# Designs tried in a protein design run: peptides against a protein of PDB entry 3C2G. Part 39

Target 1, 209 residues: chain A of PDB entry 3C2G
Amino acid sequence: IRTFDLLGLLLHDSDAIDGFVRSDGVGAITTVVQYPNNDLIRAGCKLLLQVSDAKALAKTPLENILPFLLRLIEIHPDDEVIYSGTGFLSNVVAHKQHVKDIAIRSNAIFLLHTIISKYPRLDELTDAPKRNRVCEIICNCLRTLNNFLMMWIPTPNGETKTAGPNEKQQVCKFIEIDILKKLMSCLSCEGMDTPGLLELRSTILRSFI

## One batch from the design tools (peptide; made by RFdiffusion4, then SolubleMPNN)

Design b2_p13_1_s1 (from b2_p13_1, 8 letters changed)
Fold by OpenDDE base, seed 4:
Structure b2_p13_1_s1 (fold): chain B 209 residues (1-209), chain A 13 residues (1-13)
Amino acid sequence: as target 1 above (209 residues)
Amino acid sequence: SEEAIRRSLAAGL
C-alpha cells in the first residue's frame, strides 16, 4: 500500500513512468497483487492505471500480464479494482494490434459485457461519487470494445481482419438494449470521454447496421 | 425501444 502510494506520487513525470515500465515495474506490480490483500490489490491496480499510457509499454511483453489482470477483474467485485483494471486495458489496447489479440484470446470481450451488465442504471444511483465511478467503468469497457471493433472495419485500402465466430457472438451482446441504454446514460455524464463514446456509436453502426 | 435507441444512435451521425 504505502509503497504504491509513494510510487503514485513519484510517477507524475512521463520519463519517471517510462523508467519504471522499462525496469519491469508492471511485472513487479502484477507479482505483488497476487497476494490476498484487497488494499494492496486496489493500490497496485491504481498504479497500473497511472502507467498505462507509458510509451515504454510498446516494448513490454503483456502475454502474461493481461490474462492475469483480466482474471483479477473477473474475480474481484471491487469498483476501484475494476475501474483501474478496465482503464489499464483500454489504454494498453489502443493502437496496439498484438495487445488487442492477447486481450481477445483472454476472453476480454465477454468480461467487458459481464462488467457492464452487473452495474445498475446510472439513474438508479443517488450517490454522485458512486454514479461517476460506475460511469467511468462503463466508459472504459466501451472504449476497449471500440478498439476491438475497429480491427474488423474495412480500411480504405480494403484491408480488414475477420472476427472469429466466437468473437462475433460475444460482440453481438453489446447491441442489447440494456448496454445501449448504459452507453446513452454515459454520454449524458459530465467530464466523460464524450468523443470516445461518440466514436463507439459510429463504430457500432458500421459493424451492426 | 431498442429500435428508438438505434435510430437515436443513427441520427447523431
Scores: peptide ipSAE 0.020, ipTM 0.654, DockQ to the pose 0.027
Fold by OpenDDE base, seed 5:
Structure b2_p13_1_s1 (fold): chain B 209 residues (1-209), chain A 13 residues (1-13)
Amino acid sequence: as target 1 above (209 residues)
Amino acid sequence: SEEAIRRSLAAGL
């Protein structure tokens, strides 16, 4: 716990973050969060989020890390763990086709749908901090989904990856009226990544219409 | 159906 807090305070510099990641810092965190301690899991997942945009992650093997993190998010009902883990996932899949492929093979699409589905509507949340955290989680899930959907949109050059039958079925769950309402509710939240949500809306329209 | 999706999206947009 205190070690992760200290690392979080030291990791404000991009070179320090890259140094940590190059030293297998992500693997070290994932080893530590295997222990059944909720505070340790929260702190470790938060630190993962803090390093999730590091340039050095492009050279980090994620074949063991991503399935583990996805399982952790699946079994841990904690909003802080889910926030940090979905944030990490969103950042690491960005611009990295091989990481997208690992996440998809690890059932990430279904998990993201499950995460969004378990939260109440934002209009039912009277507590502003809780509402904002739920919105951030949904935004992380939806941003990750956008990154997946973009792989299957026809490019002008005709080079499209085809989604597998299972992937297509899982993606089709995101056009459920409940999910779409949650997307729209997130667009009304202050301080959210409105551009990213609008991009997803465009991507959904291109993928399903 | 694709048309049901379009209507659902248009009703939410």
Scores: peptide ipSAE 0.021, ipTM 0.647, DockQ to the pose 0.022
Fold by OpenDDE base, seed 1:
Structure b2_p13_1_s1 (fold): chain B 209 residues (1-209), chain A 13 residues (1-13)
Amino acid sequence: as target 1 above (209 residues)
Amino acid sequence: SEEAIRRSLAAGL
């Protein structure tokens, strides 16, 4: 705990973050969060989120890290762990085709749907901090989904990956009326990535219509 | 149907 909090306070500079990542800092965090301590898991996942946009992650093998993190999010009913883990996932898949492929093989699409589905409607949340945290989690999931869907949209150059039958079935769940209502509720929250949610709306329309 | 999806998206989004 205290070591991750201290690292989080020291890692405000991009070169320091890159230095930590180059020194297998992500592997070190994933080793430590294997211990069944909720506060340690929260602190470790928060530190993962803080380094998730590091340039050095483009050179870091994620084949063992992503499946582990996805499993951790699946089994840990903690909003802070889910927020940090979905935030990490959203950032590491951005602009990285090989990382998207690892996440999809690791059942990320189904997990993202499960995460969104388990949360109540935002209008049922009277506590503003809790409502904002739930909205941030849903936004992280939906932004990650957008990054996956974009792989299967034909480019002007005629190059497109085709989603497999399992991926198609999993993605079709995101057009459910409950998911669409949660997307719209997030668009009404202040300080959210409204441009990213509008991009997802456009991506859904291009993928299903 | 694609049209039902389009209407659901247009009504919900």
Scores: peptide ipSAE 0.021, ipTM 0.651, DockQ to the pose 0.022
Fold by OpenDDE base, seed 3:
Structure b2_p13_1_s1 (fold): chain B 209 residues (1-209), chain A 13 residues (1-13)
Amino acid sequence: as target 1 above (209 residues)
Amino acid sequence: SEEAIRRSLAAGL
């Protein structure tokens, strides 16, 4: 716990973050969060989020890390773990086709749907901190989904990956009325990545409509 | 309806 908090306080610059990642810091965190301590898991996942945009992650094998993190998010009913983990996922898949492929093979699409589906409507949340955290989680999930969908949108040059039949089935869940309502509710939240959510809206329309 | 949401999404583009 205190070590991860201290690391989080030391990792304020991109070079320190990259140095940590190059030193297998992500692997070290994933090892430590295997211990059944909720505070340790929270702190470790928060640290993962803090390093999730590191340039050094492009050189880090994520084949073992992503499945582990996805499983951790699946089994943990903790909003802070889910926030950090979905934030990590969202950042690491950005602009990284191989990482998207690992995440998809690790059932990320279905998990993201499950995460969004388990949360109440934002209008039912009276507690502003809780509502904001739930909105952030949903936004992380939806941003990750956008990154997946973009792989399958035809570019003007005609080179796109076709989604496999399983991926198509999984992604079709995101056009369900409940998910679309949650997308729209997130668009109404202040301080959210409204441009990213609008991009997802456009991506959904181009993919399904 | 789901279709109304899709139309609303489309109309906001």
Scores: peptide ipSAE 0.019, ipTM 0.654, DockQ to the pose 0.026

Design b2_p13_1_s2 (from b2_p13_1, 7 letters changed)
Fold by OpenDDE base, seed 3:
Structure b2_p13_1_s2 (fold): chain B 209 residues (1-209), chain A 13 residues (1-13)
Amino acid sequence: as target 1 above (209 residues)
Amino acid sequence: SAAAIARSLAAGL
């Protein structure tokens, strides 16, 4: 815990973050979060989120890290772990086809649906900090989904990766009325990534029409 | 249909 807090206090610039990632800092965190301590898991996942946009991550093998993190998010009913883990996932899959393929093979699409499905509607949350955290989690999930769907949109050149039948079936669950209502409720939250949610709407339309 | 649901999503969002 204190070591991760100290590391978080030292990682104030992009060069320090990149230095940490180049020194196998992500592997070190993933080793530490294997201990059955919730506060350590929270602190480690928060530190993963802090380094999740690091340029050095493009050179870091994620084949063992990403499936482990997805499993951690699946089994821990902790908003801070889920927030940090879905934030990490959404950042590391951005612009990285290989990382998207690892995430999809690791059942990420179904996990994202499961996460969104477990949270109440935002209008049922009276506590503003809790409501904002749940909205951030849903937005992280939806931003990750958008990144997956974009792979299967036809390019002007006619080359398109086709989603497999299983991936297509899992994506179809995001058009369930309860998921759509949660997406709508996120658009009403102040300070949210409204552009990203509108982009997802456009991506869904282009994927199903 | 998935397309009808996608259109309903687009109209509601």
Scores: peptide ipSAE 0.019, ipTM 0.567, DockQ to the pose 0.025
Fold by OpenDDE base, seed 1:
Structure b2_p13_1_s2 (fold): chain B 209 residues (1-209), chain A 13 residues (1-13)
Amino acid sequence: as target 1 above (209 residues)
Amino acid sequence: SAAAIARSLAAGL
């Protein structure tokens, strides 16, 4: 625990973060979070989030790391683990087609729907810190979904990757009325990426028109 | 190596 907190205190600049990632720091964290210690898992996932935008991740093989993290988020009932893990997923798939493909093959679309479905509505949460954390988790899931959907939107130049029939069916679940209500409730939260949520709403609608 | 870093991190728990 203290060592991850110390690493988080040393990784404040982009060059230190890139140096850690180049030394296989992500593989080191994923080895440590295999221990059945919730505080260690929480600290390790938080450190993954802190390095998730590193340029050096474009050269890191994620074929074993990403499926493991997705499974950890699926089985671990901790909001801080889910927040950090969905934040990592959202950042690591951004602008990286090969990483999007690994995530999709690892059932990420269904997992994102499952996460959003398990959380209560934000209007049912009286505790403001808990409400804000749940809103951030939903926004991380939705930003990740936007990054996937953007691959399948027809461009005027005709070269678009087609979603498989299973991926299309999984995407259709995000237009369920309860998912749309949760998305709309996040637009009312202060300090949220309202432009990104509006972009996703537009992308979802365009995927069904 | 990731395994050596992981062992050092696990030993400092």
Scores: peptide ipSAE 0.035, ipTM 0.701, DockQ to the pose 0.032
Fold by OpenDDE base, seed 4:
Order: structure tokens, then C-alpha cells, then sequence
Structure b2_p13_1_s2 (fold): chain B 209 residues (1-209), chain A 13 residues (1-13)
């Protein structure tokens, strides 16, 4: 715990973050969060989120890390772990085709749907901090979905990766009325990435029409 | 249809 908090305090510049990532810092965190300590898991996932936009991650093998993190998010009923883990996932898949492919092979699309489905409607949450955290988690999931869908949108050059039949079926679950209501509820939250949610809305439109 | 749902979503309905 304290070591991760101290590391988080030292990792304020991009070069230190990149240095940590180049030194297998993500693998080190992943090793530490295997211990059955909830506070350690929270601190480790938070540190993963803090380094998740590092340029060095583009050169870091994530084949073992991503499946582990996805499994951790799947089994851990902790909003802080889910927030940090979905935030990490969203950032690491951004602009990285190889990382998107690892995540998709690791059942990420279905996991994202499962996460969104498990949370109550935002209008049922009276506690504002809890409501905001749930909204952030849903937004992380939906932003990750946007990053996946963007791979399968036809470019003007006609070169598109085609989604497999399983991926298409999993993506179709995001047009369920409860998922759509949660997306719309997130657009009404203050301080949210409304532009990113509007981009996803446009991406969904282009993927299903 | 998926397209109808996507259109409704795009319209903010």
C-alpha cells in the first residue's frame, strides 16, 4: 500500500512513468496484486491507472497482464478496483491495435457488458460520490467499447478489420435497452467526458446502420 | 431493429 502510494507520488512526470514501465513496473504491480489483500489490490490497480497512458506501454508485452487484469475486474466486487482497471483498459487499448486484439481475445467485450449490467441505474443511486464513481466506470467501459468499434468502421480507403461472428454477437448486447439507458444517464452526469460519450453514440450509429 | 435503436440513440431519444 504505502509503497504504491509513494510510487504514485514519484510518478508525476512522463519520463519517470516511462522509466517505471520500461523496468517492467506493470508486471511488478501485476505480481503484487495476486496477493489476497483488498487494499493492496486497490492500490495496485490505482497505480496501473496512473501509468496507463505511458508511451512505453506500446512496447510492453501485455499478453499476460491484460488477461490477468480482466480476470481481476471480473471477480473483484470493488468499485475502486473496477474503476481503476476499466480506466487502465480504456487507456491501454487506445490507438494500439495489438492491445485491442489481446483484450478482445481475453473476452473484454463481454466483460464490459457484464460490468455495465451489474450496476444499478444512476437514478437509483442517491449517494452522489457512489453515483459519480458508477458513472465513471460505465464511461470507462463505453470508451473501451468505442475503441473496439472504431476498428470495424469502414475507412474511406476500404481497408477494415472485420469483427468476427463472436465479437459481433457480443457487441450487439450493447444495444440492449438497459445498456442504452445507462449510456444516456451518463450524458446527464456533471464532469463527465460528454464529448467521448457523444463520439461513442456516433460510433454505435455507424456500426449498426 | 439495431439500426432503429441506433437512430433513436443518435437523436438523443
Amino acid sequence: as target 1 above (209 residues)
Amino acid sequence: SAAAIARSLAAGL
Scores: peptide ipSAE 0.017, ipTM 0.553, DockQ to the pose 0.026
Fold by OpenDDE base, seed 5:
Structure b2_p13_1_s2 (fold): chain B 209 residues (1-209), chain A 13 residues (1-13)
Amino acid sequence: as target 1 above (209 residues)
Amino acid sequence: SAAAIARSLAAGL
């Protein structure tokens, strides 16, 4: 715990973060979060989020790391773990086709739907900190989904990766009325990534029309 | 249909 807090305090600049990632810092964190200690899991997932936009991650093998993190998020009923893990997932899949493919093969689309489905409606949450955290988690899931859907949108050059039949079926669950109501409620939250949610709306429209 | 739901979403957003 204190070591992760100290690492988080030392990783203030991009060069230090890239240095940590190049030294297999992500693999080190994933080793530590295998211990059945909730405080270590929270601290480790938070540190993963802090390094999740590092340029050095483009050279880091994620074939073992991503399936492990996805499983951790699936089994751990903790908003801070889910927030940090979905934030990490959203950032690491951005602009990296090979990482998107690892995540999709690891059942990420279904997991994202499961996460959003487990949370109550934001209008049922009276506690503002809890409501904002749930909104951030939903936004992380939806931003990750946007990154996946963008692979299957026809480019002007006619080259598109086609989603498999299972991926198409899993994506179709995000147009369920409950999921759409949660998306709409996130647009009404102050301080949220409204531009990113509007981009997802545009991407959904282009994927289904 | 997915397209009908997407159109309803576009009208409500």
Scores: peptide ipSAE 0.018, ipTM 0.551, DockQ to the pose 0.025

Design b2_p13_1_s3 (from b2_p13_1, 10 letters changed)
Fold by OpenDDE base, seed 1:
Structure b2_p13_1_s3 (fold): chain B 209 residues (1-209), chain A 13 residues (1-13)
Amino acid sequence: as target 1 above (209 residues)
Amino acid sequence: MEEAIRRSREAGL
């Protein structure tokens, strides 16, 4: 715990973050959060989120790390862990085709749907801190989905991956009326990335066209 | 396609 708090205080500079990631810092955190201590897991996942935009992650082997993190956020009951883990996933897959491929092979699309489905509608949440945290989690899931869908949209240069039949079926679940209502509720939250959610809406619609 | 567009309209998208 105190070590992660101290590391979080030192990891404000991009060069320090990249140095930590190059030194297998993500692997080290992932090893420590395997212990059944919720405070340790929370602190470790928060630190993962802080380093999730590191350029050095493009050179880090994530084949063991991502499947572990996906299992953690599937089963863990703490919204702070889910927030940090989905935030890490969203950032780490951005602009990294090989990381997207690892996440998809690790059933990430289904997991994103499961996470969004387990939360109540935002209009049913009277507590503003809880409502905002749930909105942030849903937005992290949806941003991650956008990053996956963008792989299957035709680029002007003609190189497109085709989604497999299983991936297509999993993506079709995001047009369920409950999921679409949760997306709309997130668009109505103050301080959210409304442009990114509108881009996702457009990407979802284009993926079914 | 048509079903996704229909559900999006019903959700207010």
Scores: peptide ipSAE 0.023, ipTM 0.556, DockQ to the pose 0.024
Fold by OpenDDE base, seed 5:
Structure b2_p13_1_s3 (fold): chain B 209 residues (1-209), chain A 13 residues (1-13)
Amino acid sequence: as target 1 above (209 residues)
Amino acid sequence: MEEAIRRSREAGL
């Protein structure tokens, strides 16, 4: 715990973060969060989120790391772990085709749907901190989905990766009326990345058109 | 397609 807090204080600039990631810092954190200690898991996932935008992650082997983190955020009851883990996932897949492919093979699309489905509607949440955290989690899931969907949208150059039949079926679950209502409720939350959610809405619509 | 468009309209998307 204190070590992760100290590391989080030292990892304040991009060069320090990239240095940590190049030294297998992500592998080190993921090794430590395998211990059955919720405070350690929370602190480790928070630190993962802090380093999740590191350019060095493009060269980090994530084949063993991502499936583990996906399983952690599937089963863990703590919203802070889910927030940090979904935030890490959304950032780590961004602009990295090989990482998207690992995540998809690791059932990430279905997991994102499962996470969004687990939470109540935001209008049913009276506690503002809880509502905001749930909104952030849903937004992290949806940003991750956007990053996946963008691979299957035709580019002007005609080269489009085709989604497999399983991926198509899993993507079709995001047009369920409950999921769409949760997306709309997130657009009404203050302090959210409304542009990113609107981009996702456009991407979802384009993926089903 | 048509079902996705229908559901999006019903959700206010």
Scores: peptide ipSAE 0.023, ipTM 0.560, DockQ to the pose 0.024
Fold by OpenDDE base, seed 4:
Structure b2_p13_1_s3 (fold): chain B 209 residues (1-209), chain A 13 residues (1-13)
Amino acid sequence: as target 1 above (209 residues)
Amino acid sequence: MEEAIRRSREAGL
């Protein structure tokens, strides 16, 4: 615990973060969060979120790490772990086709739907800190979905991957009225990535055309 | 397409 908090205090610059990631820091964190200690898991996932935008992650093997983190955020009850894990996922898949492919093969699309579905509507949450955290989790899930959908949109250069039949079926769940209402509720939250959520809305509409 | 657009409109999108 204190070691991860200390590491999080040392990893403030991009060069230190890239140095940590190049030294298998993500693998080290994922090894430590396998212990059944919720405070350790929370601290480790928070540190993963802090390094999730590292350029060095493009060269890091994630084949064992990413499926483990997906299972962790599927089963863990703590919203802080889910926030950090979904934040890590959304950042690590950004602009990295090979990481998107690992996540999709590891059932990430279905997991994103499951995570969004387990939370109540934001208007039913009276506690403002909890409501904001749930909104951030939903936004992380939706941003991750946008990153997946963007692979299947026709580019001007004509190279489009086609989504498989299972991926198409899983994506179709995000046009359920409950999911769309949660998206709209997130657009109404202050301090959210409103441009990214509007891009997702446009991407969803284009993916179902 | 049409069903997704309909559901989007019903959700206020």
Scores: peptide ipSAE 0.023, ipTM 0.552, DockQ to the pose 0.024
Fold by OpenDDE base, seed 3:
Structure b2_p13_1_s3 (fold): chain B 209 residues (1-209), chain A 13 residues (1-13)
Amino acid sequence: as target 1 above (209 residues)
Amino acid sequence: MEEAIRRSREAGL
């Protein structure tokens, strides 16, 4: 715990973060969060989120790390772990085709739907801190989905990956009326990545129109 | 396609 807090204070610039990631820092955190200690898991996932945008992650093997993290956020009851884990997933798949392919093979699309479906509507949450945290989790899931959908949109250069039949079926679950209502509720939350949610809305429309 | 367009419009998309 205290070691992760200290590391989080030292990892304040991009060069320190990249140095930590090059030294297998993500693998080291992932090893430590395998212990059944909730405070350790929370602190480790928070540190993963802090380093999740590191450029060095493009050269880090994630084949064992991503399936483990996906299993953790599937089963863990703590919203702080879910927030940090979904935030890490969203950032680590960004601009990295090979990482997207690992996440999709590890059932990430279905997991994102499961997470969004687990939470009540934001209008049913009277506690403002809880409502904001749930909104952030849903936004992380939706941003991760956007990163996946963007692979199947034609680029000007004519290179299109085609989604498989299973991926298409899993993506079709995000046009369920309850999921769309949760997306619209997130657009009404203060302090959210409104540009990213509007981009996802545009991407969904382009994928289903 | 048409049903997805309908559902998106009903959701305010």
Scores: peptide ipSAE 0.021, ipTM 0.542, DockQ to the pose 0.023

Design b2_p13_1_s4 (from b2_p13_1, 9 letters changed)
Fold by OpenDDE base, seed 1:
Structure b2_p13_1_s4 (fold): chain B 209 residues (1-209), chain A 13 residues (1-13)
Amino acid sequence: as target 1 above (209 residues)
Amino acid sequence: FEEALRRALEAGL
C-alpha cells in the first residue's frame, strides 16, 4: 500500500512512468495484487491506471498480465478496482492491435457487458460521487468496446480482420433492452462523454452495415 | 439512438 502511494507520487512525469514500465513495473504490481488484501488491490489497480498510457507498454509483454487483470476485475465487486481496471484496459488497448487480440481472447467483451449489467441506471443513483464513478466505469467499458470494433472496420488499404461468431454474439448482448436503457441514462447525464457514446454508435454502424 | 443501434447490430451481426 504505502509503496504504491509513494510510487504514484513519483510517477507524474512521462519519462519516470516509462522508466517504471521498462523495469517491469506492471508485472511487479500484478504480482503484489495477488495477495488477498482489498486495500492493496485497490492501490495497485490505481497505480496501473496511472501508467496505462505509457509509451513503453507497446514493448511490454501483456499475455499473462492482461488476462490476470481481467479476472481480478471480474471477481472484485469494488467500484475503485473496476474503475481503475477498465481505465487501464481502455488505455492499454488503444492503438495496439496485439493487445486488443489478447483482451478479446481473454473474454473482455463479455466482461464489459457484465460490468455494465451489474450497475443501476444513473438516474437511480442519488449520491453524486457514486453516480459519477459508475458513469466513468460505463464510459471506460464503451471506449474499450469502441476500440475493439474499430479493428473490424474495412480500411481501403488493408486486410481487415472479420469478427468471429463468438465476438459477434458477445457484441449483440449490448443491444439488450436493459443495457440500452443504461446507455440512454448516460446520454442524459450532464458531464457525460456523450461524444464517446455517439462515436460507439457510429463505429457499430460502420463495422456492421 | 436505441432503435438505430438495434437495427445496425441486427443487420450486421
Scores: peptide ipSAE 0.021, ipTM 0.579, DockQ to the pose 0.026
Fold by OpenDDE base, seed 2:
Structure b2_p13_1_s4 (fold): chain B 209 residues (1-209), chain A 13 residues (1-13)
Amino acid sequence: as target 1 above (209 residues)
Amino acid sequence: FEEALRRALEAGL
């Protein structure tokens, strides 16, 4: 715990973060958070989030790391773990097709649906800190989904991947009425990325209609 | 399906 907090304080610039990532720092964290201690898992996932936008991640093998993290956020009910884990996921898939493919094969789309499904509507949350954390989690999920959907939008060069039938089915779960009601509640939440929701909507329409 | 998807998105997002 204290080691991760101290390390997080030292990783305050992009060069230090890239140096840590190049030294297999992400693999080291994922090894340590296998110990069943909630405070250790929280601290480790927070540190993963802190390094999740590092340029050095483009050269880091994530084939073992990403499925492990997805499993961790699946089994842990902890909002701080889910926040950090979905934040890591949203950043690590950005601009990295191979990482998107690993995440999708690891059932990430359905996991994002499951995460959104377990939370109440934001307007039903009376505790402002809890509401804000849940809002951030949902934003991380939606940003990740948008990053996946962008793979299936035709590019100006005419190259596009086609979403498989399983991926289409998983994406269709986000238009279920109960999910849409929750997403609608996010638009009324203070600090919600409303532009990001509108981008997601536009991306879904362009990908499937 | 496409029209149903459009309507669902218009209503929910």
Scores: peptide ipSAE 0.021, ipTM 0.581, DockQ to the pose 0.024
Fold by OpenDDE base, seed 3:
Structure b2_p13_1_s4 (fold): chain B 209 residues (1-209), chain A 13 residues (1-13)
Amino acid sequence: as target 1 above (209 residues)
Amino acid sequence: FEEALRRALEAGL
């Protein structure tokens, strides 16, 4: 725990973060969070979030790391773990086709739907800290979904990956009326990445219409 | 259906 907090304080610049990732720092964290200690899991997932945008991750094998993290998020009901884990997922899939493919094979699309489905509407949350954290989790899920949908949109170069039938069916769940109502409730949340929601809207429209 | 979905998404999201 204290070691992860100290590492998080030292990893304040991009060069330090890239140095940590190049030294298999992500693998080291995932090894440590296998112990059944909630405070250790929270601290480790928070540190993963802090290094999740590192350029060095493009050269890091994630085949064993990413399925483990997705399973951890699936079984752990802790909002702080879900926040950090969905934030990590969103950042590591960005601009990395291979990592998107690992996440999709590891049932990430269905997991994102499950997370959004389990949380109440933001207007039903009276506690402001809880409402803000739930909003951030939903945003991380939506940003990750946007990154997946972008793979199936035609590029100017005519290269288009086709989504499989299972992936299409899983994506269709995000246009269900109950999910859309939860997404609409996020637009009224202070501190939202409104540009990110507008980008997702545009991506959904291009994917279904 | 697609046009109805477009209008619903443009109005709601």
Scores: peptide ipSAE 0.014, ipTM 0.474, DockQ to the pose 0.024
Fold by OpenDDE base, seed 4:
Structure b2_p13_1_s4 (fold): chain B 209 residues (1-209), chain A 13 residues (1-13)
Amino acid sequence: as target 1 above (209 residues)
Amino acid sequence: FEEALRRALEAGL
């Protein structure tokens, strides 16, 4: 715990973050969060979120790390673990086809749907810190979904991966009225990644409806 | 349904 908090305090610049990632820092965190300690898991997932946009992650093998993190998010009913883990996922899949493929094969689409479906409507949450955290989690899930949908949009160069039948069926669940209402609620929250949510809306309207 | 959903996304989002 204290070691991850200290590491999080030392990793304030991009060069230190890249140095940590190049030294297998992500693998080290995933080894430590295998211990059944909730505070350690929270601290480790928070540190993963802090390094999730590092340029060095493009050279880091995620084949064992990403399935493990997805399973961790699935089994922990902890909003802080879910927030950090979905934040990590949304950043590491961005512009990385190989990482998107690992996440999809590891049932990430279904997991993201399950996470969004678990939470009540934002207007039913009276506690402002809880409401904001839930909004951030839903936003992370929807931003990750947008990154997956982008793989199936025809580019001018004609190279599109066709989604498999299972992936198509899982994606169709995000067009359910309950999920769309949660998207609208997140767009109404101040300080959110509104551009990313608007991009998802545009992707759905142009390519999936 | 798809057209109603499209209109809902265009008007409400």
Scores: peptide ipSAE 0.026, ipTM 0.627, DockQ to the pose 0.024

